# Designs tried in a protein design run: peptides against a protein of PDB entry 4PN1. Part 29

Target 1, 261 residues: chain A of PDB entry 4PN1
Amino acid sequence: KIEMNFLNKPIVPDTTKVISNFLTHYLITEPVEHVEIEAKLGTLIDLETQNRFEFPVMNETILNPEFNLRTRFESDMTASEHKYLNEFLNQAFRDSQKPGRLPFAYKHTKQVDLFYETEDNSRDKIRVSKNQSDNQVLACVKKRRVADLFLYCPNDAFDIRISISDELPVSMPSGNQQPSLTRLKDRVGYVHQEIKIDLTKTTQNDPVYDTTERHELEVEFGNIADLRDRAQKAKDGMEAPLFRRVQLFMDNVRILRREHS

## One batch from the design tools (peptide; aimed at target 1 N21 H25 F67 L149)

Design b1_p17_1_s2 (made by RFdiffusion4, then SolubleMPNN; from b1_p17_1, 7 letters changed)
Fold by OpenDDE base, seed 1:
Structure b1_p17_1_s2 (fold): chain B 261 residues (1-261), chain A 17 residues (1-17)
Amino acid sequence: as target 1 above (261 residues)
Amino acid sequence: SLPEWVLKNKDLLYKPP
C-alpha cells in the first residue's frame, strides 16, 4: 500500500494557498460585486533592460506586490505563439470529445468593442461590446482593475498575471456620443470544467499609429458564484473545495504557459 | 511587508493539519 505522505493526507502547495488568499479577499473580505478573475499569459519586462525580467529564482514564483521590481507586464505574444496555442487547444478539444473524458465546449466570436468617455472624466471608460455579424449588443460595462498578482515563471514560455476586475453593468451611452476608441476582437473560446480559455486577436486602428494587433491568451474562472461559495466556505474553515478549484485553474494555466512554437 | 489580502486571510496559509 502506498500513502501520499506521512500524514496520508493531501498537502496544498504554497502557490495554491497564496492565490486562494488573494481571491478570497476580493470575493469575500472586500467583495467585488461584479468580479472577473482571469489569468493572462505574457512577459514580465524589466523596465531598465527592456528584456524579460530576471529574478534569482528557479521556478514558478508569486511576486510580492509590496516590492517595486520596476517591471511591466506585456500580455501580448507573437502570432506564431498564438497560432501554436490555438492548434494545441484544438487538439485538446478533440481529445476531450473521446469517451471517458469531460468535453470542452467551443465558441468562436467576433465582436467590436466601443469605448466611451464618462461624464465624470473617469479613467474607466464605458465599453460597449457588439457582435460583428448582427450588431447585437453583448455587453455594456465599466471595467475597473482592482488588483493584480504576478507569477514569474523562468522555466516556461510565459509569465502570468492574475487580475481581479470589477465589470459594472451600465446604461448605454447617449446616441450623440462618439466612441473614443474602437477595437475588433476575434475570440476563440474553450471551456472545460467551467474554466474558460480564450485566444483573442485584437485589432485597434489608431489614426496616428499603424494598426496594432495583439494576440492574447486568457484563462478565466467561468463560475464566479461557485468560486465565491468555495471562498466563503474557506473563510468558515473548510478550505479544501477552494484549494481544489484554484489548483485546477492553475494546472490549466501551467499547461498553457509551458507551450511554445 | 505583506499585502493586505495576506494579512486578512492568514488562516488559509497557516492551517494546521
Scores: peptide ipSAE 0.370, ipTM 0.848, DockQ to the pose 0.196
OpenDDE base, seeds 2, 3, 4, 5: peptide ipSAE 0.358, 0.299, 0.342, 0.368; ipTM 0.840, 0.789, 0.817, 0.848

Design b1_p17_1_s3 (made by RFdiffusion4, then SolubleMPNN; from b1_p17_1, 9 letters changed)
Fold by OpenDDE base, seed 4:
Structure b1_p17_1_s3 (fold): chain B 261 residues (1-261), chain A 17 residues (1-17)
Amino acid sequence: as target 1 above (261 residues)
Amino acid sequence: SLPEWYVLNKDLLYVPP
């Protein structure tokens, strides 16, 4: 009989530990009330070279946020890469519908995001999201980026940014207020085991600049309450439930970042 | 230096045998 190791018990990978630590902080220690936790595929760009950053490492590496690495993260990909990932996920969806599998859920959404300046001129804008088909308000929030964690992935097509955000529900802006920015989002969403995977094509209409298009892939924890519960249990000495959930999340991210056209 | 969130929650890095 083959055993996993000399204890014959699962172990927690180092990456999983660090990420679990990161998440626990913003779930439990310094809790974000309306937390959104997502990983975006993209590229760490060296500000000096304008090329993908290169570290002297050979595998997935969490970067220490205390270091200024003089990088920026581009949460974008080419249209062809985006299309490839869409096809890949479509196939994964189909395969998951087979007997013996846990099925994906699928949703295609077109929405418009309207951004409004706040009265206090804060950096955080009010975002009103509406369904393009019926103009129904989906959300009205003030989103604040709380923290980022970057993973350099030299063996894969993309690097990863894990972001903690606070999405505070707020009242609709005044009817006389005009949006400062409008974004059209065409989103294809997949959900598997409460992990959300979204492919989004964003068209931004700027009155000053030309219309810009962005292609993004994000992976999000779909059940924050459960995750928070797991984090609390981990703090109480029950680490495995949290680690398993984070491992699942990261494995999905790892699958996706390896795929490219 | 290590980030504050790491220092404050480093207990999660320990996995008993």
Scores: peptide ipSAE 0.516, ipTM 0.926, DockQ to the pose 0.191
OpenDDE base, seeds 1, 2, 3, 5: peptide ipSAE 0.439, 0.505, 0.253, 0.513; ipTM 0.862, 0.920, 0.731, 0.929

Design b1_p17_1_s4 (made by RFdiffusion4, then SolubleMPNN; from b1_p17_1, 9 letters changed)
Fold by OpenDDE base, seed 2:
Structure b1_p17_1_s4 (fold): chain B 261 residues (1-261), chain A 17 residues (1-17)
Amino acid sequence: as target 1 above (261 residues)
Amino acid sequence: MKPEWLLENEDLLYKPP
């Protein structure tokens, strides 16, 4: 018989604990009403060198947000990397359909995002998302970025940004208002155990700078109500599988950031 | 320096039965 440790009890990894505390703050302490919680794969860029940030650590490390490290996060990858991850996830999808496994769900969505200025000249734009095929309105929201947590991953292809956002549902802009920006999104979405994994190709037309294309991979908590419940229970000192849920989320992120062509 | 959200939730511990 093998025991986990000398106490024979689970121990929470420090990374999981820190992230759980981060999430609990914006779920419970200073609650975001329409919260979106996602991790994006990308690269921490050192503003001084314009190269990938180098920090004196040898493994996955959460950067302290209290320090200005003079970095930016580029939530992008090459088309080849994006294609590779798509193929990887397709294989994972196929494997999950086998007996004895929990299956992935799959969805392909093509949408156009229209951005509108607010009447109050708010910094936040209204985003209207429509299905490209039938022009059906999918959402009308005002998205506010609330907080970010960055993970430097020196041994992997990508660094990670975990973001807390508030997606406030708002009324449609007036019919006479023109969008200030339009984006086309081609998204393939995978869901496994209520964790969403999205590969998104975003095309933006700019009359001055021509068409730009971005390739993103994001991992999102698909059941916020459950996550909030778990966080509340943890905050109340009750046994709750918050850490286990965060661990699952992070393990999926870790798998993805290790994959490269 | 540590962020407030880390300090405020230091009591988040695994509590096995």
Scores: peptide ipSAE 0.284, ipTM 0.768, DockQ to the pose 0.143
OpenDDE base, seeds 1, 3, 4, 5: peptide ipSAE 0.267, 0.263, 0.266, 0.267; ipTM 0.772, 0.757, 0.707, 0.755

Design b1_p17_2 (made by RFdiffusion4)
Pose (drawn by RFdiffusion4):
Structure b1_p17_2 (pose): chain A 256 residues (1-205, 211-261), chain P 17 residues (1-17)
Amino acid sequence: KIEMNFLNKPIVPDTTKVISNFLTHYLITEPVEHVEIEAKLGTLIDLETQNRFEFPVMNETILNPEFNLRTRFESDMTASEHKYLNEFLNQAFRDSQKPGRLPFAYKHTKQVDLFYETEDNSRDKIRVSKNQSDNQVLACVKKRRVADLFLYCPNDAFDIRISISDELPVSMPSGNQQPSLTRLKDRVGYVHQEIKIDLTKTTQNTTERHELEVEFGNIADLRDRAQKAKDGMEAPLFRRVQLFMDNVRILRREHS
Amino acid sequence: SETLEGLEEFLEEKVES
C-alpha cells in the first residue's frame, strides 16, 4: 500500500493554481463576454540579444507580468518542427481510436484571412475569414487582446504564451475599403476532451508562418467551473486547467 | 528571484475582489 503524501489527499500544483487564478479573473471577476483562451508554442526573445531568453531557472516557470523583462514572443517555428508535431499528433490521433480510449476529433480548414482596421483609437482588428473553396464567409469578428501570461521553459525547445482575447461578432465591412492584410491559412485541427489543438500554416500574399496553438473548446463549461472555484469548490476548475497545461506540456516536449 | 515573487498573492487578491 502506498500513499501519495502524508495527507493521502491530492495537492494542487503551484502553476495550476496560479493559472486558475488568471483564468478566473477574466472569466468571473472582470468577465469577458466573448472570451477566447489559448496557449501558443513559440520562443521568448530577449529584446537586446535578439536570441532566446536566458533566465537562471531550471524548470517551467510563470513570469510575473508586473515586471519589465524586456522580452517579446515569437509564435513561429520551422517547417521541420511543424511537420514533426504533425506526425506526432497524427500518431496520437490514431492511437485514440483504439479500444478503451477517448477518441480524437479532426477538422482540416483551408481558408482566407482578411484583416481590417477600426475607426476607433483602439488597435483592434476586424478579421474576416472565408473558405478558399467556395469563398463563403466562415466568420466576421472584431478581436481585442486582453491579457497574456508567459511560461519560460528552459528544458524544452518552446516557451508558452497563454492569451486571453475578446472576439466580438460584428457586421461585414464595406466593399469600398482596403483590407490591411490578406493571407491564406491552412489549419489542421485536433480535438480531444473539448481541448482544441490547432496546427496552422499561414501564407502571406512570399512568407510562411507555422504555429501550434492549444485552446479551451468549451468556454461556457469552463466559466461554470471558474464560478464554482470562486465559491469554494475549486476542484473541477483545477482538474480542467491541469488537463490543458499537461496537453500543452506534451506538445512542448516533442522535438528532435 | 525578486521578479518571480508576489504573482500568486496579486492574482488571488484580484479573484477575491

Design b1_p17_2_s1 (made by RFdiffusion4, then SolubleMPNN; from b1_p17_2, 7 letters changed)
Fold by OpenDDE base, seed 1:
Structure b1_p17_2_s1 (fold): chain B 261 residues (1-261), chain A 17 residues (1-17)
Amino acid sequence: as target 1 above (261 residues)
Amino acid sequence: LPYLEGLEEALEKKVKE
């Protein structure tokens, strides 16, 4: 007979605990009302070298936010990398449709995001999202990024930013207001066990500069209510459900960040 | 140029190839 360890009980990785505590803070302790929690694949860039940040660690490491490491996070990848991930996820979708598996759900969305300045001149813009096909309003929100947690992943193609955001629903801008910025988004979304994986190609036309294109991959908790419930239970002394959910989330992130062309 | 390929398009290509 083989046991898991000398206690014969599951052990929770420290990474899972740290992330769980981070999430619990913004779910329960200082709750964000309209919270969005996502991980984006990208690159930690050293501000001095403008190259990928180098830290004296050999594996996935959560960076301490108390230290200014003089970095920025580039939430982007090459078109080639994005294509590879797209192909990878399409294959994963197909495989999940097989008997005995839990299937992916899939959605392809093309939308336009219109950004408007707020009357109070707040830094946060109002975003109106419309479907490109019928111009129907999908959302009108004021999004504020509340907190970030960065994972340096030296062995993988990408680093990770986990972000807590507040997406406040707001009224539509006045008809006399013009958008300050317009972005086209082509998004393919995959959902597996209520974890959302989105590949997004964003195109922005600048009248002065050439059209810029960004390729993003994000992993999001698709059931915030459930996550909040799990976080509350964790505060009440039952941590296992939260840890399991965070572990699932992170395993999906880990799969994706390892994939590259 | 690499383009975001939806599942539908990917499936169609695979059938044609």
Scores: peptide ipSAE 0.303, ipTM 0.831, DockQ to the pose 0.012
OpenDDE base, seeds 2, 3, 4, 5: peptide ipSAE 0.164, 0.196, 0.023, 0.131; ipTM 0.747, 0.785, 0.530, 0.740

Design b1_p17_2_s2 (made by RFdiffusion4, then SolubleMPNN; from b1_p17_2, 8 letters changed)
Fold by OpenDDE base, seed 2:
Structure b1_p17_2_s2 (fold): chain B 261 residues (1-261), chain A 17 residues (1-17)
Amino acid sequence: as target 1 above (261 residues)
Amino acid sequence: PKYLEGLEEKLQKLVEE
């Protein structure tokens, strides 16, 4: 008979604990009302060298936010990498449809995001999202980035930013107001076990810098209510359900960040 | 940060057990 270890009990990695605690804070302790929790693939850039950040570690490492490492996170990849990941996820989707597997769900969405300045001149813009095909309003929100947690991944193609955001539903801007920014999004979405994986191609027209295209991959918790319930249980002393959910989330992220063209 | 508050102590207790 094989046992897990000399105690024959599951061991929770410290990475899982740190992330779980991070999530619990913004789900329960100082709760964000309309919370979005996502991980983006990208690159930690050293502001001094403008190259990928180099830290004296040999594996996945959560960076301590108390230290100013003078980095920025670039949530972008090449078109080739993005295409490769799309093909990879398409294959994973197909494989998951086989008997005995839990299937992916798939959705392709094309939307336009219109950004409006607020009347109070707040830093946060109102985002109106519309379907490109019929101009139907999908959402009108004021999104605020609340917190970030960065994972440096020296052995993988990408580093990770886990972000907590507040997406506050707001009223539509006045009909006479013009958008300050327009962004087109072509999104391919995959859902597996309520974890959302989105490949997004973003096109933005900048009057100064011409049309820019960005390729992003994000992994999101698709069931916030369940996650909040798990976090509450964790706060009450039963941590296992939260740890399991965070582990699943991170394993999916780990799979994706290792893939490259 | 507040979201890390208490975690270090908790982890330390686990090591001491």
Scores: peptide ipSAE 0.006, ipTM 0.246, DockQ to the pose 0.097
OpenDDE base, seeds 1, 3, 4, 5: peptide ipSAE 0.006, 0.000, 0.000, 0.000; ipTM 0.287, 0.231, 0.234, 0.216

Design b1_p17_2_s3 (made by RFdiffusion4, then SolubleMPNN; from b1_p17_2, 9 letters changed)
Fold by OpenDDE base, seed 1:
Structure b1_p17_2_s3 (fold): chain B 261 residues (1-261), chain A 17 residues (1-17)
Amino acid sequence: as target 1 above (261 residues)
Amino acid sequence: LPELQGLEERLQKLVEE
């Protein structure tokens, strides 16, 4: 007979607890009203070396935000890596359509984002998103990044930034106001069990510099209301639902960050 | 995912303790 451990009880990984606590803070303790919670694949860059940060750990590690490690996060990947992930997700989508599986949903969106300065000289710009096909307004928001949690992943292709953002719906800018920045986004979205996985190609034209293209992959909690409910239950002493959801989210992230061309 | 198999049950047991 084999037991799980000397208590013969399941144990929750510390990573799950730490992330759950982080999320609970911004869902319940100091609640962000229009919260967006996403993980982006990218690279932690050492500001001194301008290379990938090297931390003395051998596995996935949540970096302590209380320490200034003199790093920046680049939420970008090569076109080949992005293509590989797209193909990988397409295959996962196909496999999920088989009997006995929970299916992915799929959506392809092409949009233009127009950024406007605010009248109050806020650092946060107003973003108007429009559908490229019919120029219909999809959203008008003022997005503020509230907090970040970084995971250093030495064994994987990518590091991870989990971000808490506030996306405040705002009124459209005045008709006389010109955008300060315009970005084109080509987004392929996959949804599985209310976890959103988006591959995004972003094109930005700079008047001084050549057109820049970014390739991003993000994983987002698709049901914030449910997540907030789970976080509240966790505060009330029932942690299991939150841990399950965070574990699901992180396992999807872990799958993706290991894949590369 | 095999990794998620029984997770709900396992976590529920922890909560019930």
Scores: peptide ipSAE 0.006, ipTM 0.319, DockQ to the pose 0.038
OpenDDE base, seeds 2, 3, 4, 5: peptide ipSAE 0.000, 0.000, 0.008, 0.000; ipTM 0.233, 0.322, 0.394, 0.327; seed 4 fails the geometry check

Design b1_p17_2_s4 (made by RFdiffusion4, then SolubleMPNN; from b1_p17_2, 7 letters changed)
Fold by OpenDDE base, seed 3:
Parts: structure tokens; C-alpha cells; sequence
Structure b1_p17_2_s4 (fold): chain B 261 residues (1-261), chain A 17 residues (1-17)
């Protein structure tokens, strides 16, 4: 008879525990009211070499935020990589429509983001998102980055940044205010088991620099209320529901970061 | 430049091929 280990029970990877604790802090301990939790694919850059960071580890590793490793995170990829991931997700969508599977939901959105300075000249700008076709307002928010957790992934195409943000809904800017910045976004969104996967092409016209395009892939927790409930249960001594949800999230991230053109 | 191809575009490409 074969057993999975000497306890004959599943074991939770340490990565799952560390991420779960990180999320629990900002969900329960010091709760962010309008929390957004997302992972971005990108590259950890060594500020000294301007190349991808090299750390003496051989697999997926959460970097300790208490240490300044002199890195920056670039949440970008090549157009070819982005296209490959788009094709990959389109195929995953199609496969999920088959009998016996849980289906993806899909949404394609083309929007313009208008950034406005706040009246108090705060660092955080108001973002108004509008549909490009009819100028319908999709959202008006003030977004603040609260915390980041970085995963160095030496064996994969991308490193990961998990970010905690506060997205405060705010009133529309006065009609006399001009935007300080405009961005065009072409976004395809996939949702599976309340995990959102977004591919976004952002175009920005800079008066000084040529038109820049950014290609981003984001994975987001689509049900924050459920996640907060799971985190509360974890604080109360029942960790399994939170671990399962974090594991699902990270497995999706792991699938995506391994895909490359 | 590679364009972000949504499902709609992917379906159209298959019909044209």
C-alpha cells in the first residue's frame, strides 16, 4: 500500500503559508477597506547591473521585504510574449467550455484612463476610466499601493509581484479640470473560479517620449469578500480554506509564468 | 506589432483560414 507521506496527509507548501499570512495582514490585521489583490508577471531587475536579478536560489522564492536588495520590478513583457499568452488563454477558454469542465468567463474592454490631480495635491491621482466607444464612465477611483511581495522565479519566464492596493471610489473631478495624463487600454479578461486573469495593452502618448506601449498580465482575486472570510477563519484557527484559495491563485500564476514564446 | 487578439479575433482568424 502506498501513502503520500509518513502522516498520510496533504502538506501545505511554505510558499502558500507565507503568502496567506501576507494577505491575512492586509485583510484582517490592518484591513484595507477597498482592497485589490493582484499578481503581475514581470522581471526583477538588479539596479546595479540593470539585468534580471540573480539570487542564490534555484526555485520560486519569496523575497524578504525587510531587505533592500536594490531591485526594481518591471511589470512588462514583449509583444510576442503577450500574444503567446493571449493565444494560450484563448485556448484555455475554449477547452473549459467542454462538458465536465468549469467554464471561463470572458470580457474584452477597450477603455481610456484619465488621470487627474487631486485638489489637495496628494501623490495619488484620481483615475477616471471610460469606455472608448461611447465614453461611458466605467470607474472613478483613487488607487494607493499599500504593499508588495516579490517572488523570484529563476526557472520561469517571469518573476511575480503580488500587490495590495486600496482602490477608493471617489466622485468625478469637476468638469473644468483637465487630465494630467491619458492612457488607452485594451484589456482581455478571463475569469475562472473567481480568479481574474487580465491581459492589458496600454498605450501612452508622452509629449517628450515616443508613444510607449506596455504589455501586462495580471492575476487578481475576484472575490475579496470570500477571501476576507477565509482569512478571518484562518485567524480563528481554521487555515485550510485560505490555503486552498491561495494555492488555487498561485497555481494559476505558476501556469502563466511558465508560458513563453 | 503583435496585437492583443481577443476571442473574437481568434474566432475570425479561424474562419478565414
Amino acid sequence: as target 1 above (261 residues)
Amino acid sequence: LPYLEGLEEALEAKVKA
Scores: peptide ipSAE 0.039, ipTM 0.637, DockQ to the pose 0.012
OpenDDE base, seeds 1, 2, 4, 5: peptide ipSAE 0.031, 0.020, 0.019, 0.024; ipTM 0.595, 0.527, 0.486, 0.587

Design b1_p17_3 (made by RFdiffusion4)
Pose (drawn by RFdiffusion4):
Structure b1_p17_3 (pose): chain A 256 residues (1-205, 211-261), chain P 17 residues (1-17)
Amino acid sequence: KIEMNFLNKPIVPDTTKVISNFLTHYLITEPVEHVEIEAKLGTLIDLETQNRFEFPVMNETILNPEFNLRTRFESDMTASEHKYLNEFLNQAFRDSQKPGRLPFAYKHTKQVDLFYETEDNSRDKIRVSKNQSDNQVLACVKKRRVADLFLYCPNDAFDIRISISDELPVSMPSGNQQPSLTRLKDRVGYVHQEIKIDLTKTTQNTTERHELEVEFGNIADLRDRAQKAKDGMEAPLFRRVQLFMDNVRILRREHS
Amino acid sequence: STEPWIDDEDKPLLATP
């Protein structure tokens, strides 16, 4: 017989607790009506060296946003790194279809992104996405970035950015308006337990941009867990962000 | 600057310079 600790009850990892606080704030305390919560793989770049961020730590760590660390985030990866993750996810996809497993879901989207500027002093963009096939509109949203949280991961090829955005559905722009940006997007979506894993390849109308992002697919349920956490029963919220971060961690450690 | 979601319990868990 073996116990996990001298209390024989599970304890919350420090990171899971902190991220739960970050998510509960923008879900409950200062709520965002149309919230998107996603984490992207990429690289933390030191502004002076223009290389990967160096920090005297040995494990995945959350950077305090109240400190100026002179850094930016590159949400990009090579084509090989993108293909490697594609193969890994495909293999993980098929393995989930086997007996005793909770299966993956799959959705492949070939669409066009149209970005517009706003009439306000804000730096928000109005995004219009259309099918590359029939050109029917998939979405028309005004997107505002609310908050970011950066995880430096010295043991891995990637760092993590957790972004909280606000995607408000808005009406279509006028025809007599030039879009600020137009690009193709090849999005390969995997879904497991309502956690979305998106493998995106955007083509600039040339420059290519390869990304991997992981986002909560069921915000309404997550908001409910955040409410229970604020009221004392915080176990379901912790179990949720633990699952999210463990998926993000698995994909982060996958590299040649 | 400050972040409204950071409190006295979690601030020591965050990385600083």

Design b1_p17_3_s1 (made by RFdiffusion4, then SolubleMPNN; from b1_p17_3, 7 letters changed)
Fold by OpenDDE base, seed 1:
Structure b1_p17_3_s1 (fold): chain B 261 residues (1-261), chain A 17 residues (1-17)
Amino acid sequence: as target 1 above (261 residues)
Amino acid sequence: SSSPWINDEIAPLLYKP
């Protein structure tokens, strides 16, 4: 018989604890009402060099938000990387359909996002999302970025931004308002154990500039109510359920950020 | 760089259940 350690008890990685505490803050302590929690794959860019940020660490590390490291996060990847991840996830989907596995669900959505300015000149724009096939309204929200947590991943293809957002449902803009911006989104979504993995191609047409395209991969907590319950339990002294859920989330992120063409 | 499927679906190698 072997034991996992000299206490024969699970030990939680520090990364899991830090992320769990971060999430607990915005789920419980200062709760965001319509919270969205997602991780995006991308690159931390050093503003001085315009190259990938370099930090004297040898593995995944959470950057301390109290320090301005003069970085920006680019939530984009190459078309080839995006294609590779699509192929990878398709294979993972196929494998998950086998007996004894928990299956992925899959959804393909094409939508148009229309952005409207608010009357109060708030930085928060109203986003109306419509299905491209039937023009059905999917959502009408004001989305606000509340907080970010950045992970520098020197050994992987991508760095990670975990973001907390508030997606407030709002009424449709008046019929006389014109959108300030229109974006086309082509999204394929994979769901496994209530973790959502989305590959998104975003196209933006600018009348002055060339069409811009972005390729994004997002990992999102698909069951916020469950996550909030776990966070509450953690605040009440039972941390294990939250840690397990965060560990699952991060393991999925870790798998994906290691994949590259 | 522009996607080779800029005007096509994001998942050209779709697997549909």
Scores: peptide ipSAE 0.028, ipTM 0.566, DockQ to the pose 0.015
OpenDDE base, seeds 2, 3, 4, 5: peptide ipSAE 0.078, 0.027, 0.020, 0.019; ipTM 0.531, 0.538, 0.542, 0.542; seed 2 fails the geometry check

Design b1_p17_3_s2 (made by RFdiffusion4, then SolubleMPNN; from b1_p17_3, 9 letters changed)
Fold by OpenDDE base, seed 2:
Structure b1_p17_3_s2 (fold): chain B 261 residues (1-261), chain A 17 residues (1-17)
Amino acid sequence: as target 1 above (261 residues)
Amino acid sequence: MSSPWINEEIAPLLYKP
């Protein structure tokens, strides 16, 4: 007979607890109304060296937001890396269709995002998202970044930013307004157990600068209502359901950040 | 400003000596 440990009870890693506490705050304590919670793969850049940040740790580490480490996060990867991850996820999708597995869902979307200035000259722009194929409006929102949590991953190809955002639905801009910025998004989305994984190619046409292309991978909680319920239970003293969901989320992130071409 | 979500029981503040 094998036991988990000398107490024969599950133990929760600190990473899971810290992330769970972070989420609970913005779900329950100071609740964000229209919350989006995503993790992006990228690189922590040291502003002093302009190279990848070097921290004296040997494994995945959540950076303490109380410390100004003079870093920026670059949520980009090479086209080759992005292609590799797409192939990897396609294979994972295929494997999940086998008997005895929980299947992925897959969706390919081409979207245009139109950004408009607000009448009050607020920093937050209105984003109108449209489907490229039929010009159908998918969303009209004002997105605000609320908080970030950074994970330094010295053994992996990518570092991680977990972000809390508020996506406030707003009225469409006046028909006489011109967008200040347009972005084309080519997105392939995979969903497994209500965790959404998106590979996105973003093309931005700048009238002054050359067309820029960005390659992003994001992992998102697909069921916010369930997550909020779990967070409430955690606040009430029953933490296990939240910990399990966060662990699942992070395991998916960990799989992805380890893959490289 | 201190991050309001930090729980010292989970993630104590590191004091710089």
Scores: peptide ipSAE 0.058, ipTM 0.392, DockQ to the pose 0.456
OpenDDE base, seeds 1, 3, 4, 5: peptide ipSAE 0.046, 0.030, 0.034, 0.042; ipTM 0.579, 0.523, 0.545, 0.533; seed 4 fails the geometry check

Design b1_p17_3_s3 (made by RFdiffusion4, then SolubleMPNN; from b1_p17_3, 10 letters changed)
Fold by OpenDDE base, seed 1:
Structure b1_p17_3_s3 (fold): chain B 261 residues (1-261), chain A 17 residues (1-17)
Amino acid sequence: as target 1 above (261 residues)
Amino acid sequence: MSVSWINEEIEPLLYKP
């Protein structure tokens, strides 16, 4: 007979605990009302070298936010990497439609994001999102970045930024206001077990600068209410449901960050 | 608003050939 360990009980990786605590803080302790929780694939860049940050670790490591490491995070990848991930996710979708599997859902959206300055001296811009086909307003929000948690992944193609944001619904800007910035977004979204995976191609036309394209992949918790419930249970002494959900999320992230063209 | 995720046909590429 083989046992898992000398306690014969599952053990939770420390990474899962740290992330769970981070999420619990912004779900329960200092709750963000309209919280968005996402992980973006990208690169931690050393500000001194302008190359990928090098930390003396050999595996996935959560960086301590108390330390200024003089880094920035670039939430971008090459077109080839983005294409590869798209093909990979398409295959995963197809495989999930087979009998005995939990299926992916899929959605393709093309939207225009219009950014407006706020009248209240807020640094946060109002974002109006419209469907490109019919100009239907999809959302009007003021997004505030609340916190970031960075994972350095030396063995993988990408590093990870987990972000907590507050997406406050706001009224539409006055009809006389002109957008300060316009972005076109082409997004394909995959949902599996309420985890959202989005591939987004963003095109920005700047009259002064050349057209810039950005290629992003994000993984988001699709059921915040459930996650908040799990976090509350964790604070009440039942941690297992939260740990399981965070583990699922991180396993999906880990799959994706290992893939490269 | 909860984006209703529906099962749609997969477009193989975000990029036009």
Scores: peptide ipSAE 0.096, ipTM 0.558, DockQ to the pose 0.017
OpenDDE base, seeds 2, 3, 4, 5: peptide ipSAE 0.050, 0.084, 0.032, 0.033; ipTM 0.518, 0.545, 0.484, 0.506

